# Peptides against a protein of PDB entry 9GMZ: the designs that were tried, part 40

Target 1, 343 residues: chain A of PDB entry 9GMZ
Amino acid sequence: TGFPLELLTRPATERLAYFENYTVAHPRLKEVYEILMRTIAEPAGASFIFVYGASGVGKTTLRLRVEQKLTELALPKLESDRARVPVVGIEAIAPESRYFNWKEYYTRALITLEEPLIDHKFDYGVRGISRDNFGKINVESKVVAPALRRALENALIHRHPDVFFVDEAQHFGKVASGYKLQDQLDCLKSLANMTGILHCLLGTYELLTFRNLSGQLSRRSVDIHFRRYCADSPEDVQAFKSVLLTFQQHLPLAETPNLVDHWEYFYERTLGCIGTLKDWLKRVLSDALDREATTITLKDLQKRALSVAQCQKMFKEIQEGERQLSETEADVQNLRSALGLGA

## One batch from the design tools (peptide; made by RFdiffusion4, then SolubleMPNN)

Design b1_p10_6_s2 (from b1_p10_6, 3 letters changed)
Fold by OpenDDE base, seed 1:
Structure b1_p10_6_s2 (fold): chain B 343 residues (1-343), chain A 10 residues (1-10)
Amino acid sequence: as target 1 above (343 residues)
Amino acid sequence: MPMHEPLPLP
């Protein structure tokens, strides 16, 4: 089964949107999705979930699919509770300074919580926060970070999302000192505790450094490793090839390209990261649609591939993250052995 | 939109 053949007569925008919206439930995505959904449903006293993995592994796709599913599951309750938001998701911004911009974080979180599904005006108890005629929050420049925090705490309590997502959460760690990082962790911990809202931080392997700095967060956190596919695993290679086969059948082109025969080249330029693969194919599809091409060639793929230097940099970052996790697993085994617990 | 199971390799 491939794409609907009627798409071949549709505008390039619709053909591209079809592929963009097409998500393959590849084994690693499915596994992490199931773990994340279960953990959100039954947090067992956890206040944090850490989802870490390579850049381009598919963390944003995971978040969006969980947000969609939580929204679908909440629909029957939202009819009775018009104040409730099932899920909220923001992206953490890289700090321009040695300090995290909490004012911007709180503002974005408030704006996202108040997106137009909510007819109910909530008074945040903060002067300089208003809604426009479309229900969007306007925050006056005079509103200070502590006031925005109180507004966000009140909004989170009132809207009671099942989870608060923070994408690119490694940006919390990009601060001038370990002390300031601890203060930021304590701020997040306090926000989760004051609101009773489960926080899910998604990020690169740099998020591990952030996780390890707070022994108190570690006790109230669930860890989810979103792994890439590894070329040294036959099962991972088969899964990666199956994803390529699926994508080639769902590229809305007149002639089905043979992506599977080039699996090694796709692996070389994605490092087994399906998000990187999808983004690459999206760029190549866009170029093909713009020139009204019947298919995609190897030359078209090469034109939009990541450079070898980009892949080498990404691979080094992956290897460092995978090493840190392997060391952590060894430390757990050593601790268990030292405690007289079997392996 | 649903998630789609990957196609089996031939």
Scores: peptide ipSAE 0.349, ipTM 0.918, DockQ to the pose 0.886
Fold by OpenDDE base, seed 4:
Structure b1_p10_6_s2 (fold): chain B 343 residues (1-343), chain A 10 residues (1-10)
Amino acid sequence: as target 1 above (343 residues)
Amino acid sequence: MPMHEPLPLP
């Protein structure tokens, strides 16, 4: 029930890669995965899915696992339709400037859609977009953002993915002084409407501002809350300890560390976020492998832990997001009661 | 790669 013991004789790179690729299907991840897969299969006229939760809750892991599953499910159809891409996923980058870089966004989306393994050449209808001899997309510096948008719209229509993922989507909210967040949302709505492609935005609780700004999005969006584990819930504490037990058995070290006995310290420094936990253990494992260590100690954990100040900042951001959701749930209940829909 | 169910606590 642990890691393959043969890994102890393998290079540090293989041992680290084993742990990196090891995903625990913890209860919250499994729940959100099943909801997301079902919503992608049957969007019921939705144009958007919002997946929001704490930083480090595991949204990127969720995305990658859904992308993998959608690709596996599409394989039989891809043999007959060589133009189709089953899924596309990008990360929104925080702009270096005060303005969201739409040119960079469209370029990255086009590059991701046009992976070299796609034999079908597509005409983007835009001068200055080409493929090199390796099939890589080249965008000339002279190509303007409106032309890149048209190229992306055409590529999305032609490749027809089941979903377009945008991770770290809270970065769309980083609008410069004078632009409204509404204009960014209207731009995304227009892209989804013009292409007919379902968009899934994954991000922090800052995505709740996007939900609230557009009464038109709310009619065509599905909301998925990816919750952290809470220390005030005995069930959540047991689930968190079970994840620690699983990770300790799957760290490719000669001596199994006892992580479960330190669960309170792991909770203090992860806030119940399994992505933060996995990233922490990955850093500590890398350090242990570099030293040819037989196990991980509490001192090794402390060396790579988030600072108390970082945890306090992250916890305030989580509490504000959880508060906003609780207020929204109360408003829905008040609306139902006011409509005479019984409690 | 599949997702793995977490181990039950003893």
Scores: peptide ipSAE 0.347, ipTM 0.917, DockQ to the pose 0.879
Fold by OpenDDE base, seed 2:
Structure b1_p10_6_s2 (fold): chain B 343 residues (1-343), chain A 10 residues (1-10)
Amino acid sequence: as target 1 above (343 residues)
Amino acid sequence: MPMHEPLPLP
C-alpha cells in the first residue's frame, strides 16, 4: 500500500510531514531497535549502551523511535507516578571551543528533563535554577557546572528515566588530549553510577575510541553496531532496494517515481545509509512540492545529491570505522584463542 | 507513528 491518496489534495507542508514521519523498519534498524529495547528493559548491570555506526545510518531515527516506544509503554505507570519521566534524549553539541561545555550539557539535560507538562516542582537545591509560570526551567548564567551536575543528578534520580540518550556522543571525544577524553568518560560514568540511570550514547565510529580508552566501561557497557548496507552482499542490496521501493510508494506525489531502477546511484550517494537516503529524498520531495511537480526525476535527485567528494570523504570515515571494528573483533578472537577459549 | 515493514521486491 502506498501513501494515502487524499494527501495529494493537502498542503505541501502536510505532504512533506507525512514523508518525514514515515519510517521504514528496514532489517538493520529493526535489529538494532530490538537489541536496544531489550537492553533497556534488561540492562543486566550495564550502565552504558554504545550505539555506533556511519553518519546518516539512522541513529537519530532509532533514538526517536525508542523514545516514542518507551513513552507509550510508560503511559499507564505515569498516571500513578507523576514525577516519572520515561525517557530523556539530548543531542551533544559540537564544542565551539577545544573543551566540551559541561555547563551547557547539564543545562540542556535539565531543560529536557523538566518539560512544562511535569506538574511536580522539584527543588534542585541549587540557587539560580527556577521554573517560570509555564513550568520551564530557567538556569541563571551564574550557576556553575558542579551545581548543575548536582541538579541533574537529583533530577535524574527523581524523574527516574529508563534511559538517558545522548545523540552525537562522539562530540565528547573532540577534546585534543586522550586524558581529557578519559575525564569526560569518568564524568559520565560517575553520573550514571550516582543516579543509577542507564546511559545510551549514540554516535559515529569515533565512539570506538571511547570504548577502547576505558577497559572499565567495557565491563558495564553493551555495544550495538548499527551497520550500513553493503553492495557486496546480495541480501543487503535486496534490503536497500526494498527500502527504495517503500519510499517511492510513500512519496506523496501524483506519479510514483521509479527509484528502484536507480538503486546503484542511490547507493553511490548514500553509501548504504538509510538516514542519508531519507534526508536526500526529503530534500527532493520538498523541491518537487514547491514546484507542484507530479513526480521526481533523476535530475531532481542529482540537484540534491551529496557530491562525489562528500561521498568519498564519508566512505573513508566508514572504512576506517569498519576496519577498527574488524581489528577489534579479530583481537577478541585472538585473545580468546590465546586464553584457550575456542574461536 | 509506527514503523513500517519494507515492501517486498516483486
Scores: peptide ipSAE 0.345, ipTM 0.917, DockQ to the pose 0.877
Fold by OpenDDE base, seed 3:
Structure b1_p10_6_s2 (fold): chain B 343 residues (1-343), chain A 10 residues (1-10)
Amino acid sequence: as target 1 above (343 residues)
Amino acid sequence: MPMHEPLPLP
């Protein structure tokens, strides 16, 4: 099965949007999705979920698919409880300054919680937070971060989402020299404890540094490793090729490009990360549509590929993250052996 | 939109 052939007569914007919205349920995404959905349904006293993996592995796609599913599952209840929001998802922003901007974080979280679909006006108990005539939240410049935090706590309690997602959560770790990463974790922990809302932090392997800093978070967190595909695994290579075949059939072009025959080049420039692959193909598709091209060539792929230097940098970051996890797995095995628990 | 299972390799 390929793309709807009718797309070939549609505007370039619709053709691009089709591919952008097309999600392949590749084995690693499906596995992590099932674990995450189960953990959200039955958190078993967890306050945090950490989802970590390579940049471009597909964490944002995972988040958006879970948000969609939680919304779909909540729809029958939302008809009776118009105050409830089933899920909240935000992206953490890299601070321009040496300090994480908590005021901006709280403001963005409040804006996301209070999207126009919620007719139910809530009093935040904070002067200088208002809704405009379009239902958008306006936060006056005079509102200080502690007041925004209280407003967010009240909003989270009132809206009672099943989970609060923070994508690119490694940005909490970008703290100035002399500030403790621990202080950021303590702020998040306090927010989760005060609201009773489960928090899911999605990010790169830099999140492992957060995980290791708090022995108390370890008891109240679930860890989910979103692995890339490895070229040394025949099963992973087959899965990666299957994803290429699927994207090949779902590029809305007059002539189906042969992506599968170039799988090694795709692997070299994505490191087995399906998000990186999809974003590369989106760029190449956009260029092809702008030229009214009938297909994608290897030259078109090469024009939008990550450089070897970028791939080498990304690969070093992946190897360091995978090493840290492998050491942790070895430590668990050593602990089990020392406890007289079999392998 | 739904998630799509990847196509089997021929």
Scores: peptide ipSAE 0.349, ipTM 0.918, DockQ to the pose 0.885

Design b1_p10_6_s3 (from b1_p10_6, 4 letters changed)
Fold by OpenDDE base, seed 4:
Structure b1_p10_6_s3 (fold): chain B 343 residues (1-343), chain A 10 residues (1-10)
Amino acid sequence: as target 1 above (343 residues)
Amino acid sequence: MEFHEPLPLP
């Protein structure tokens, strides 16, 4: 089974959109999805969920699939509770300055939370926040960060989402001192406590630094590791090849390219990260459609591949994150042994 | 957005 053959007669934009919207439920994505959905349904007093893994592993895809599913599950209840938003998700932006821009964060969170066509107007309790004639939130430049925080707290309480997602959450950590990182975590902890809303932070292995700095967050957090596929695992190699086969059959081209025979090259340039693979194939598909090409060649792949230097840098960051997790597992075992619980 | 199981290897 492959893409609908009718797509071959459709515009390039529709063919590209088909592939962009096609999501492979690869084993690691499915596992993390099931754990995350269960944890959101039954947080057991947790205030935070940390989802960490390599850049390009597929965390944004995971978030979007969970947001979709939570929205679908909430639809019957939203008919009776018109004020409720089932889920809210934002991407944290890397600060242009040495300091995280909380004003921008709160503004984006408010805009995203209020974008749903909710007929119920909410008073934010803050002057200089309004809705335009199209229902879009307007925040005047005079509104200060503490006022935006109060507006977000009130909006989160009123809309009562099942979870608040923050993607690329490692950007909270780009503050030059450990003390400032603690201040950011205390700020997020305070927001979760004041609203009673479960927060899910998705990011790179840099999120492990957040976990380790706050012994108080560890008691109220659930950790989910989104692993890449490893070439030293036969099962992981088979799963990666199966994803390549699936994408091969779902590229809307006249001639099916042989991606599976080049699996080692795909692995070399993606490090076993399916998000990186999908984004690479999207770029190559876009180029092929622009040229009205019948297929994708190895030369087309090479033109859009990450450089060896980029892959080496990314791999170093992955190895450091995987090392830190392995040390944490060893520390747990050492703690159990020291407590007399045995191995 | 559709969510599809990966194809088995032949």
Scores: peptide ipSAE 0.273, ipTM 0.894, DockQ to the pose 0.909
Fold by OpenDDE base, seed 1:
Structure b1_p10_6_s3 (fold): chain B 343 residues (1-343), chain A 10 residues (1-10)
Amino acid sequence: as target 1 above (343 residues)
Amino acid sequence: MEFHEPLPLP
């Protein structure tokens, strides 16, 4: 079944919103979703979850879907515990300097954690943190990072989310020295330990460098690799084509475009990343709706495609990440073999 | 956000 045909008579904004809100449960997304949900439910003493994969693989879609599901599962408990927030998610900002801005991080985390219209006045025990008439947190400029950290620790303990998401977490690694990176990791570990809140860091393969620097994190972390689809795998090609088929049926256009016949071109310009594919189709759909077009053409696709140079750069970054993981897997196998544990 | 299984290829 395709999109609701009544959308063809609706405004372009509603048609675009339909496609934007449409999520395909493609095999890799479903797999990672199930692993992540299970790990959040049963962390087994883990304090961290690392979700890494290519840019545009769908990590943000994964996060949003998990946040939605955790919220739905928490609803019965939220009726009795009005102070509880089921999940909190922030995006880490790229540092403007060689130093990560912890003050901004803590401020954003506090704001996000307290966005729910929770009538419960929580005193953070920190002067210069207040709520406005809309329940939003205001942090005065005079509040220092250690005070914001303490406020966040208290808020996380009080609200007790099932998980704290940090998207674009590779930005923690963008520091000038390995020592500073270790200090950042120790800071995050301390926050997780002091609050008892599970942290999920989502990021690119650059997150692996962050993970590998802390032998202490490895003992208290779960790793989840969100893989792209590979053209050398017949199963992955079939899954990718199935996603294209699904998207073509759910583009709210008068004439269904044939995306599947162009699967190689879609693969070339997305590298098997479904998030990149969806974003591309969203841009093309927006252009088509603005023109009141009946369908999408190959020329419309080409106009919004990533350049070959962009794809080559992204592919090099993916190959380096996949190589590092393959080496790590081989190192684990070698370690197991050296320990006399069968491979 | 709707979450749908991919359609089978014809």
Scores: peptide ipSAE 0.285, ipTM 0.897, DockQ to the pose 0.903
Fold by OpenDDE base, seed 5:
Structure b1_p10_6_s3 (fold): chain B 343 residues (1-343), chain A 10 residues (1-10)
Amino acid sequence: as target 1 above (343 residues)
Amino acid sequence: MEFHEPLPLP
């Protein structure tokens, strides 16, 4: 099954939007989705979920799909509990100053919690937080981070989401010289504990530093590795080719391009990351639509590919993350063996 | 936003 053929007569914007909105439930995404949904439903006393993996593996897509599903599941209850937000998701911003901006984080989190047309004006007990005529939260620049934290704590308690998502959560690791990453983690732990809200931190392999620094987090966290597809695994190669075939059939072009025959080139320039693949194809599709092209060629793909230097940099970051995980797994096995528990 | 299983390879 391919794209709706009617799209060929539609504007380029609609054709591009179709592909942008098309999500392939590739095996790794499905696996992580199922684990994440189960963990959110039954956190078993966990206060944190860590989802880590390569940049462009699809973590944002995972988040958005879970947010959608949790919203759908909550709809029957939201009619009776108008204060409830089923899920909240934000992206942590890379700080310009190299230091994580808690004030901005709390502000964004608070705004996101209040974006739903929830008529219930909660006074969060903080001067300089107001709602506009559209119900949108306005935070005055004079409001300090501790006050915003209290407002967010109150908002989270009142809205009672099943999970609070933070995408690009590796940015919490950006601490000032002399400050410990532990202090940032303790701040997050305190927020989760004070609100009783499960936090899910999604990010790169830099999130592994959070695992290593806090033996207390490990006891109250669930860890989910969102793996890329590996070219040394025949199963992973087949899954990657299947995704290419699916995207090939869902590019709204008059002539179906042959992507599958170029799978090695796609793998070389995506490192097995489906988000990177989709973003690449979206750029190529946009260029093709702008030219009113009937198909995409290898030359069109090459024009919008990541450079070899970019891929080499990304691959080094992936290899370091995968190495750290493999060492951790080996250490667990060694510990079990040393404890006499067997392999 | 549609969530689709990947097509099987022929």
Scores: peptide ipSAE 0.284, ipTM 0.897, DockQ to the pose 0.901
Fold by OpenDDE base, seed 2:
Structure b1_p10_6_s3 (fold): chain B 343 residues (1-343), chain A 10 residues (1-10)
Amino acid sequence: as target 1 above (343 residues)
Amino acid sequence: MEFHEPLPLP
């Protein structure tokens, strides 16, 4: 238990990298991981998975762990099918303009899907998409979004990933009128239908707007709520303290800091979001390593904490998302009861 | 990237 003691003699960069790469399988992450892996294996005719939760709950960590596991499970099949990619994951970029940049999205997806190490190369059927001498995709600036879409459709069909991940997917909705958001969802739905590839959209509670806009997507989607830890639940408080204890033991410092005794302060400044907690501790560890400090103090924590005003804003956004979900869950329950389906 | 169970509280 704890970090390898040899790290204390290693460079600060290696010590920081150890903690950055260390992932705690906390109960909520494990639960969502198991549901997501099962849904990818048995989509039951679903074309979409929506994973929503608070900012900093750990959605990107979830994605990366699923991508790793799907890659590991696919290795025996990849020996026989050199064209196959087991999984592809991209991050949606917030548009600088009032419109989502589909050209950039398709370009990023193609570049991510078609890694240089894939031996089996194919023609995209689109002029201005090529591979360099290193096998990296090059997309000429003259290539238009409809042509990039066809290239991505062909690549997804040919590579046949088990899932296509889109992280920060709330960025599809931020700038659109309700009508433009529907058009974007119909575009994504069409891409999933044309390719036969399962799409997983990860994002904040702003993704609930996607769920509400398309009664047709809801019939072909699986919803996964990645919940934060709640201070009013003794079990959630215990899980949060256990995560603090684990991080405490895995900070590569000469003296183990007492994080658990400050659990209320950590909870106040993370709102029960483990990703926010880990990112806070990374910043504090980096500062400590730069000073060649033997431990982390409460003052070091306070220096890198989110402000009370930031936490209050984040908490309002969480409460609104949790409220919308509770209303939806109640509506589903009322519908089931009205249909004579037991609770 | 390692995936570790959290430590039990004492």
Scores: peptide ipSAE 0.274, ipTM 0.894, DockQ to the pose 0.903

